# Peptides against a protein of PDB entry 3PUK: the designs that were tried, part 45

Target 1, 227 residues: chain A of PDB entry 3PUK
Amino acid sequence: ERGLKSVVWRKIKTAVFDDCRKEGEWKIMLLDEFTTKLLSSCCKMTDLLEEGITVIENIYKNREPVRQMKALYFISPTPKSVDCFLRDFGSKSEKKYKAAYIYFTDFCPDSLFNKIKASCSKSIRRCKEINISFIPQESQVYTLDVPDAFYYCYSPDPSNASRKEVVMEAMAEQIVTVCATLDENPGVRYKSKPLDNASKLAQLVEKKLEDYYKIDEKGLIKGKTQS

## One batch from the design tools (peptide)

Design b1_p22_2_s2 (made by RFdiffusion4, then SolubleMPNN; from b1_p22_2, 11 letters changed)
Fold by OpenDDE base, seed 1:
Structure b1_p22_2_s2 (fold): chain B 227 residues (1-227), chain A 22 residues (1-22)
Amino acid sequence: as target 1 above (227 residues)
Amino acid sequence: EEEEESEKSLKELEEKIKKYYS
């Protein structure tokens, strides 16, 4: 059985590395906090070398220019990561790399996308969203990347209700992303806790899965799989 | 040996990123 790690790696290989691959070309890869954890969870440096990555760099650090090499940015669609990218290419005279390929782990807001287009469009060869927002831990275990999820889900403060809904929505979206990555339509199961959070999350996941597979009804609707 | 070096390189990058957020 291919574990979640191998599936995630295969997705990254196909969506990122194969998309920008050029024979005989090496790239520098720029990572943020999330994508560092993601790659660390599902690949080795040797795997990255095989995909034409010579060096991995932290996007947040001040780096020396390597103007002869193209850069692969595998980053989250956050203002911080985008601002770091813009610093690398924002000055026409001080571009750090020859060109950029950008792959976002999730949907990039139009505001950030427009900021990139306005400043760096000539330097960008690719800009894609690959929809991978989870960290695989074991064959069937993964971690969701939802900031403050614990606080908002378990907060007794009614003033946090709206934020709790946003967090629950983000968690549900990430779970659906895992299912889509695995090509699975799981039966959702949850352990009931005193709080209705598990039930609400299950309902959100079920609804989103239904929406995802109904839209794909142009193809073979895969029956519910037991995951 | 190559696998250990590879894992070490990724861990070193994680540590550098963690230090940046601290």
Scores: peptide ipSAE 0.021, ipTM 0.439, DockQ to the pose 0.021
Fold by OpenDDE base, seed 4:
Structure b1_p22_2_s2 (fold): chain B 227 residues (1-227), chain A 22 residues (1-22)
Amino acid sequence: as target 1 above (227 residues)
Amino acid sequence: EEEEESEKSLKELEEKIKKYYS
């Protein structure tokens, strides 16, 4: 049973597809590396067709304009993905699509958001953050997308200590996105290791969970659940 | 069969994206 995949799909369906759905309307969906992996892990092409996606395109590739169709950008909030989006809409004379719906997988930095607003605000119909920065594997198993996480966490070199903290912070953030997606505030459990990385990560996760639920949109502090 | 084709299509797209992701 792959419960997490179903939960993630349901989240995407609700947060992305239902949000921009219009009866009888088809959209082109633009994906980056992460969102391609994400969707591949939790849905089929037939599922996307049912959600009104006619074709999926690579955001990093030069694409032919389809000016009569709206585009759904489901992308990570990175400079690279944002720059590709801006290339599609930055020119008033040559917009690739009719309009854009943008859904970021995580928090979009203000710098990137402002860049988008300054260049192509008129073309954007939606711009939301949906907070899904993980890939479901099995049931309750997921994969984090943190570059070099293993290397820095397990490096014996003291010179990597600062980078290790950055990586652990990023990992903790992604774990919180899982919790947010599952709508759970788990009691964090970990196995102790010689380097105490698991303990440190658990502490970071716990702190971030606390912060997340304190600032919840509904102002509700959820109690710790068994996890 | 349709499921396998769908999965294949997504994987192919992933591979294409990786080529542009540097």
Scores: peptide ipSAE 0.022, ipTM 0.460, DockQ to the pose 0.022
Fold by OpenDDE base, seed 5:
Structure b1_p22_2_s2 (fold): chain B 227 residues (1-227), chain A 22 residues (1-22)
Amino acid sequence: as target 1 above (227 residues)
Amino acid sequence: EEEEESEKSLKELEEKIKKYYS
């Protein structure tokens, strides 16, 4: 039985490391808060060394330039992480690294992508989205990374209604990425009590799953698995 | 708290790297 951790690692290995691998080449890897937690949950430092990573650095910290080495950015598509990347490559004279490979954990909004393209296009060798927005805790357990999800979902304040919808959308997207990673089309189950939150989330997940598998080139409509 | 945990995780990775090269 391949645990969720091994599945996630395999996905990262294939989508990130194999995609940018060059024989005999070492890279510096830049991580943000989420991807640090993600990698820590599913691999060891020895695994990263085997994939040609010599050093891991925090994207949010000030770092010394290593201009002779290429950088692998494995980051979330957030304004904060993107802004840190732009600081590394925004000036021709102040590039911290030789070139960049960028792998986003999820869909990168066009606004952020356009900002990157306008400022740093010549320094970027790869830019891909890999759709991994969850942290595996156990063999079949994962944690969603949605800030303040509990607060907004269970807030009795009507002023938080719009934010609640945004949070539910983000949660639904992450659940779909788990399903995609596991290559499963689950039957969505939920408890309806005490609020409609679970029902709304379930509907969002179902809709997004349908959209994903319709677009998936494999055309294999996998039957609903009772999970 | 989440930032502290991420910093801790990163520091642990850095320490593992240092131990590997020592």
Scores: peptide ipSAE 0.027, ipTM 0.463, DockQ to the pose 0.018
Fold by OpenDDE base, seed 3:
Structure b1_p22_2_s2 (fold): chain B 227 residues (1-227), chain A 22 residues (1-22)
Amino acid sequence: as target 1 above (227 residues)
Amino acid sequence: EEEEESEKSLKELEEKIKKYYS
């Protein structure tokens, strides 16, 4: 059973594909490294075809223009992915596609968002953040997308202490995003380790879960679920 | 290794899509 994969796919289908779907219209989909892993983990090629995707392209590669087709960008809010998008639409002569629909996997920083607005606003039909920054592995198992998480969490160097806290905060935020996606408020469990990292992360997750469910969109306090 | 697996997965998807439309 792959419950988490099914939930993630359903969220992507509703938030991305259904949001930009037009009957009889095919799109080119642009992916980055993270979204390639994400889609490969939770869908099949047949699923993408059913959603009106004719071609999948890597955003980082040089691509030939397909000026008659609209492009669906499902990408991370990173400088690298945004710069590649800007190359596709930054000038009138360099437009590779008819129009763009952009869906970010997480919150897009204002600096990147302003850069997009300043250069490409007329070509963009949609720009949304969908908040999916994890890879589902099994029914209840996932991998977090936090750069250098292992290095900073297990670094013996005291100079990395501040960076370790930032990484743990980012990990906790992604865990809460998983819980929100599953509509669950789980009890947090961890294994005792020589380092207090697991306990600290558990406390951050518990605090963020409490904050999330106190302020949820429905105003309903959900009880803790065992998961 | 993870990057290589991601590139492989993307290529496999691209090839399957091309075969479906061909």
Scores: peptide ipSAE 0.025, ipTM 0.478, DockQ to the pose 0.018

Design b1_p22_2_s3 (made by RFdiffusion4, then SolubleMPNN; from b1_p22_2, 7 letters changed)
Fold by OpenDDE base, seed 4:
Structure b1_p22_2_s3 (fold): chain B 227 residues (1-227), chain A 22 residues (1-22)
Amino acid sequence: as target 1 above (227 residues)
Amino acid sequence: EEEEEAEKSLEELEKKIKKYEE
């Protein structure tokens, strides 16, 4: 059973598709590299059609305008993806689409958000963060999208120490997004390795989980789930 | 058949995105 894939799909369906769904309305969906991988891991094109997506487009590619259709941007909160979005709507005279619904896979920095707001506010119907920054592989297996994570975590070079911390922080954040998606607060378990990277990562995850659940809008601190 | 075509479409899109990032 691929339970995690189903959970991720359900999350996307609820947080993205149901949020912007209108009866009889079709949308163009714009994807970046990460969200393409994400959707490919947990759904089929037929599923997307059922959710009112008629066409999937690459956000990085130059695309022909479809001015009569609304666009659903399911993208990472990166400067690159945001800049591509801004190109689609930045020109008042040449908007590529009728309107935009934006769903970020993770926290969008204020700088990027402000840039969007300043340039394209009139074209945006929704802008939300859905907090899915991982790729489901199997029922309880996922991959993290952290560049060079292995290299920096296992590098014996002291010069990489600072970068290692940054990478661990990013991994911890993504692990928390998994937990948030699963609606679980797991007890973190790890096996120690010579470099004690697992322990450090576990501590970061635990801290971030605590922060996440403390700040939860519902004010509900979930107990630790045995995991 | 339609499912296979749909999967291929996603794969093709993934490949295209990768090319743009290179």
Scores: peptide ipSAE 0.014, ipTM 0.405, DockQ to the pose 0.021; fails the geometry check
Fold by OpenDDE base, seed 1:
Structure b1_p22_2_s3 (fold): chain B 227 residues (1-227), chain A 22 residues (1-22)
Amino acid sequence: as target 1 above (227 residues)
Amino acid sequence: EEEEEAEKSLEELEKKIKKYEE
């Protein structure tokens, strides 16, 4: 099927599995909450086996060391997931795996990156950001992963205005990530509701799409696609 | 059969993650 799920899978295959693939090598894959949902939405365990993954493990769990195997960390750039990674490699004597390949689903803040670099640099073979921060539901339907989006977007409290802006930016960024993944420059449409949120989000998406295509295509703006 | 086992493994992982979020 040529749906969003297939596109997401293709992106993960290319950006993650093909990037760290070595002939005859099996890896343990470590997942967090988001990446578990992401992979479950777009692939089967058989697909992961074909990509050289022998087993998937929850990064938050205490796991027995498998020192002879390399680990593929496909995780969100959160303090929680990073701290779990650091526990796996932070001590030279307590390394759980032979080496680590890290793929973040989104931009990793410099603070987290520096923390990883300072403690585990010798254990890391790869560290990349792949920019997939959405869950495909149907061929053209997806869920954004923005915590508390509903609360802040619909809060009548003026004190939440700054947080609302941050949430709106995060939502817009994820929508642009979907568009980039699909190689689409959609005409943004929205239903007007009593709140100005839909209009603001649409404007942010349009601006970010314009910026993305201007940067990526060296000033050539792709025509708007119907999506 | 292998596909069914693989799906079960993924479902089990999802259940485990949900338990850690609570």
Scores: peptide ipSAE 0.014, ipTM 0.413, DockQ to the pose 0.021; fails the geometry check
Fold by OpenDDE base, seed 5:
Structure b1_p22_2_s3 (fold): chain B 227 residues (1-227), chain A 22 residues (1-22)
Amino acid sequence: as target 1 above (227 residues)
Amino acid sequence: EEEEEAEKSLEELEKKIKKYEE
């Protein structure tokens, strides 16, 4: 079954689980809101057990320390998730876990990364960005996770124009992430009515796709596939 | 609502884990 779910799972398996896998070692996995939904959409608990995950915990909740176990943080690069991580490792005397492996679902801003480095560098065994910021719903259907996207994109209030651009940028980034995950360079199609939102988004996606494939080490300009 | 769904999803996963540990 070559559905989007299987592709996403394969990417997570390769980029996260295989990257930090040690034979005979079990880890606690910490998830945030987005990654909980993501994993729930593309795997079962049995799959996670096979990858050496013994327990899944919510990063936002208060948790009891398990100081003998290493923690795998699969989280979004948000201030909220990062702050929760910092609470787990910020105090030398009160570390909740033995060590941390951090995998961000998207690009981590330098400000957040620097904050992590300054406080918890010695506890971190791995820190990577894996670029998965979408949720697969069906075999070829995915949902973008952009907060308030509808509100800002369709707001008639001119004061929201700047926020609309931020939302459009985030949506475009997620679409490019899907394309990268599928190893596709699709021709972007859109319906322009009634607002220019679809056109603007399409342009952003096209630009980002071009940038991505230009910088991709494989240099393989994949021809535009009609999706 | 999204937070509640995420919490439910996590709880379901946790329940499945406990079932396998028993």
Scores: peptide ipSAE 0.007, ipTM 0.409, DockQ to the pose 0.018
Fold by OpenDDE base, seed 2:
Structure b1_p22_2_s3 (fold): chain B 227 residues (1-227), chain A 22 residues (1-22)
Amino acid sequence: as target 1 above (227 residues)
Amino acid sequence: EEEEEAEKSLEELEKKIKKYEE
């Protein structure tokens, strides 16, 4: 199937599972709220088993140590998820797992990355960003995971203006990750709204797309494609 | 056994997600 779900799964398989795969080795996989939704949308448990995942755990929960096993953290680059990881491997706590492989769904801020590096570097075998911060719903339909996006974007309260900007930036980043995953540089189309959120978001997306393809590791600059 | 544990863990997470989305 050529649907968005299959594309997303293929991306995760190649960027995460193939990257840390070792023959005969099983890992515990730690998921947060977003990555749980993401995987549930595009794969089955049998698929994860084939990739060497024996158990899936919620990163936010208290978990019993499994010191003999390595852990695969597939998580969002958020303070909450990072803090949970740090509790598993931090100097102040006993290590829950043998080692960690960390794959972030999006760009990890330097502040968070430095915090991880400073406290847990000896336990980390991998730390990568895979740029997949969206959930596929249908063949070409996806949802974004931006907390309180609707509230801030449509709030009439001017006190939310700064947060609205942050939310829109996050949404734009996620849309760009969809385009990158699909290997497309679309012309952005939107329906105008009274608050002009769609126009602002479109501008952010266009700018980020331009930046992404200019800096692409493959050195490829793509023209606009049909959206 | 490992398969069953994995399936249960995923199922539990899926249930939590559904509950949250309702």
Scores: peptide ipSAE 0.013, ipTM 0.417, DockQ to the pose 0.023; fails the geometry check

Design b1_p22_2_s4 (made by RFdiffusion4, then SolubleMPNN; from b1_p22_2, 11 letters changed)
Fold by OpenDDE base, seed 1:
Structure b1_p22_2_s4 (fold): chain B 227 residues (1-227), chain A 22 residues (1-22)
Amino acid sequence: as target 1 above (227 residues)
Amino acid sequence: KEEEESKKSLEKLEKKIKEYEK
């Protein structure tokens, strides 16, 4: 069936582009490091043009104002990306764009959300969280974007144990995001490693999957599907 | 102007795609 890339693109199209689409209107799209990789993995520029995007820009770079155009921000809910957005619409400088549509790839912490509301509320036409925090590589393969995952997961230093748990938690969250995106509750399988990291991660994923489907499916746990 | 910007944007995206595919 359809590869993960097509599923991801379809989700972005429906959750982001269709949500803010206006006939005859072109937008500038702002991307961060993660969403640049994400879109690059599942679409072409021609696809974005069809969705009403005239140009894509890196949110981290200095950009000239285009005050007559609205901007679509497809970004991660990180302090870095949010700060860049705030610079575009903050009270300290002229607005770079006419208005903003913001789509976060995951849950935006209240602290960041409140900061946005306090500074830029009048400029925002839409703010939505979409659950997509992974990069598809192949039809059924995706990459997790967790900084320093390798170092902490394979570190023999016991002082890194707490950080290792945080990293594993982040990885598990991203895996669950994939499942949510695909609307599937897969059986979790792993290949054992000497450090038993795979088993720990598997347990975290299973627990999070159960919690997710209990909440979203009104208490109905979907059966495990092995594919 | 919009056409030029679109072209530049396309080139940038294409470069990123190539980098990702490596």
Scores: peptide ipSAE 0.016, ipTM 0.399, DockQ to the pose 0.022
Fold by OpenDDE base, seed 5:
Structure b1_p22_2_s4 (fold): chain B 227 residues (1-227), chain A 22 residues (1-22)
Amino acid sequence: as target 1 above (227 residues)
Amino acid sequence: KEEEESKKSLEKLEKKIKEYEK
């Protein structure tokens, strides 16, 4: 059985669906590109129906209002996704839905929070971060969603050094979210390459893991596992 | 630091949301 997919689904079910569940209530779920891929990787439409989702919609597309229904936004904390949300609820007279539950897949920057606060706080029933920013491919395999990661990590152009750092940081963050999801503090292993990208990434992951488990949601310091 | 800031921002947002629901 595909263990990682099950873990991811369990996390989403607990953190998102159980959190906003109301008996007899159906919601429209809004997804972005990442969360569409994420859910597609770990569940079926029938699973979503069981969780009270009547339909799923793409947040980036123009949609007809369904003002009598609440919306569940499961989206990435990106300007694009947030802007689409704001379009749905930014105007009091033109709300697409009755209310919103927002669940971000990762840490949401203050700037985005501020935009949300300033425009549509009254429409929001929940706003949480759930820290799932990876796509499970196999039972224990995942894909990182970092655009152009390969290009920047292996770019010979020194002008890309700053961008490379940003990309590696994002990758490290996603790896940490996997570990958090699995509730494991693994030993970081890597193969050295001439550009030492793997080593750098490993160091970032290790640092972030240390920070996470020192200040984890459970307040528990977990020991390093040699898996 | 970024995580802490995010948590703080989220808490502030959550508080405000609760206020609007009252």
Scores: peptide ipSAE 0.024, ipTM 0.497, DockQ to the pose 0.085
Fold by OpenDDE base, seed 2:
Structure b1_p22_2_s4 (fold): chain B 227 residues (1-227), chain A 22 residues (1-22)
Amino acid sequence: as target 1 above (227 residues)
Amino acid sequence: KEEEESKKSLEKLEKKIKEYEK
């Protein structure tokens, strides 16, 4: 299949599974809400087995220790998911697994990253950001995972202004991850109006795209492609 | 059949996560 789903799977396979693969080794994989949806949209359990995953666990749930096995955390860089990870490795006596590989779906804030380093550095063998924060639905269709995005973006309540900005930032980041995954730098089309959500989002996307390609391509910026 | 079982397994996990978030 040549759709977005296959592209997303290929990215996950390369960025996550191939990165931490060890011959003959099985891992427990910990998922959060987003990554559960993500994987369900683009792969099968059999695919995960082929990648050396023996068991999938919900990171939010209490789990029995499996101290002889390494854990692969494929999670969003949220305080909630990070806190759950920290509970698994925060103390020597409470270590649930032998070691951890952490793959964040997007940029992990320094505050969270530093918190992880301070408490669990000895248990972590990998900690990477893979830039995949969207759910593929169809060949070229995806869903953004931004909680309450509709409410905050379209709320007439001025008290939501701060949250609206955060939501738009998150949306822009996810759109950029799609573009990065597809290796595209699209021209953004929108109706330019003052205080228009679409215009603001478009500006954020353009800025983030520029930043991304400057960083990833050693200062090379790709030209805009047809969208 | 295998595909169906695979989908069900991930769906079950999704359901459990959603239940926890409620």
Scores: peptide ipSAE 0.011, ipTM 0.369, DockQ to the pose 0.021
Fold by OpenDDE base, seed 4:
Structure b1_p22_2_s4 (fold): chain B 227 residues (1-227), chain A 22 residues (1-22)
Amino acid sequence: as target 1 above (227 residues)
Amino acid sequence: KEEEESKKSLEKLEKKIKEYEK
């Protein structure tokens, strides 16, 4: 059994679908590259239908307006995805959908949030961060969505050092989102390698975990759990 | 009601952003 897939699905169901559920209402769901992969990994179209999703659309593509239906945006908090959303609702005369529910997979930067707020706040019924930035693979295994992570982390080329740090930062952030999703503050375990990448990543994760739990929504600071 | 809900949602998000900046 793929336990992590079930956990992720449960999280999405609770945080997204249950949150915006309205009896008898169907929604169009807009996905970006990451959330497409995420949902594909943990659910079927039949599952989405049961949650009141009539059709899935790619946020990056031009789409025909369906003005009588509300849209559920399950997207990453990136400039690209946000810009696509803004194109859908930025003009009052050209709104593609009746209203929007926005669920970000991670922390939405203030700059992006302000941009959304300034342009189309009246069209938004919900705007939440649900903190899911990983793709479940097997049981307790997940894949981080960090492009070229392996290449940069293990590149012997010194010129890639700066990119390596950026990648590690992104990986650490995503690992923290897993912990947040599972509501766990783990004791980080790793195997050291010649380049000591695992150690560096572990340190970043630990730091970010500390920061996260200090500002937890419930104000609950958890002790380290068994990894 | 829907407008009020949206307002609350955005306010909550703003609060989170402020907390992250601390």
Scores: peptide ipSAE 0.024, ipTM 0.569, DockQ to the pose 0.618

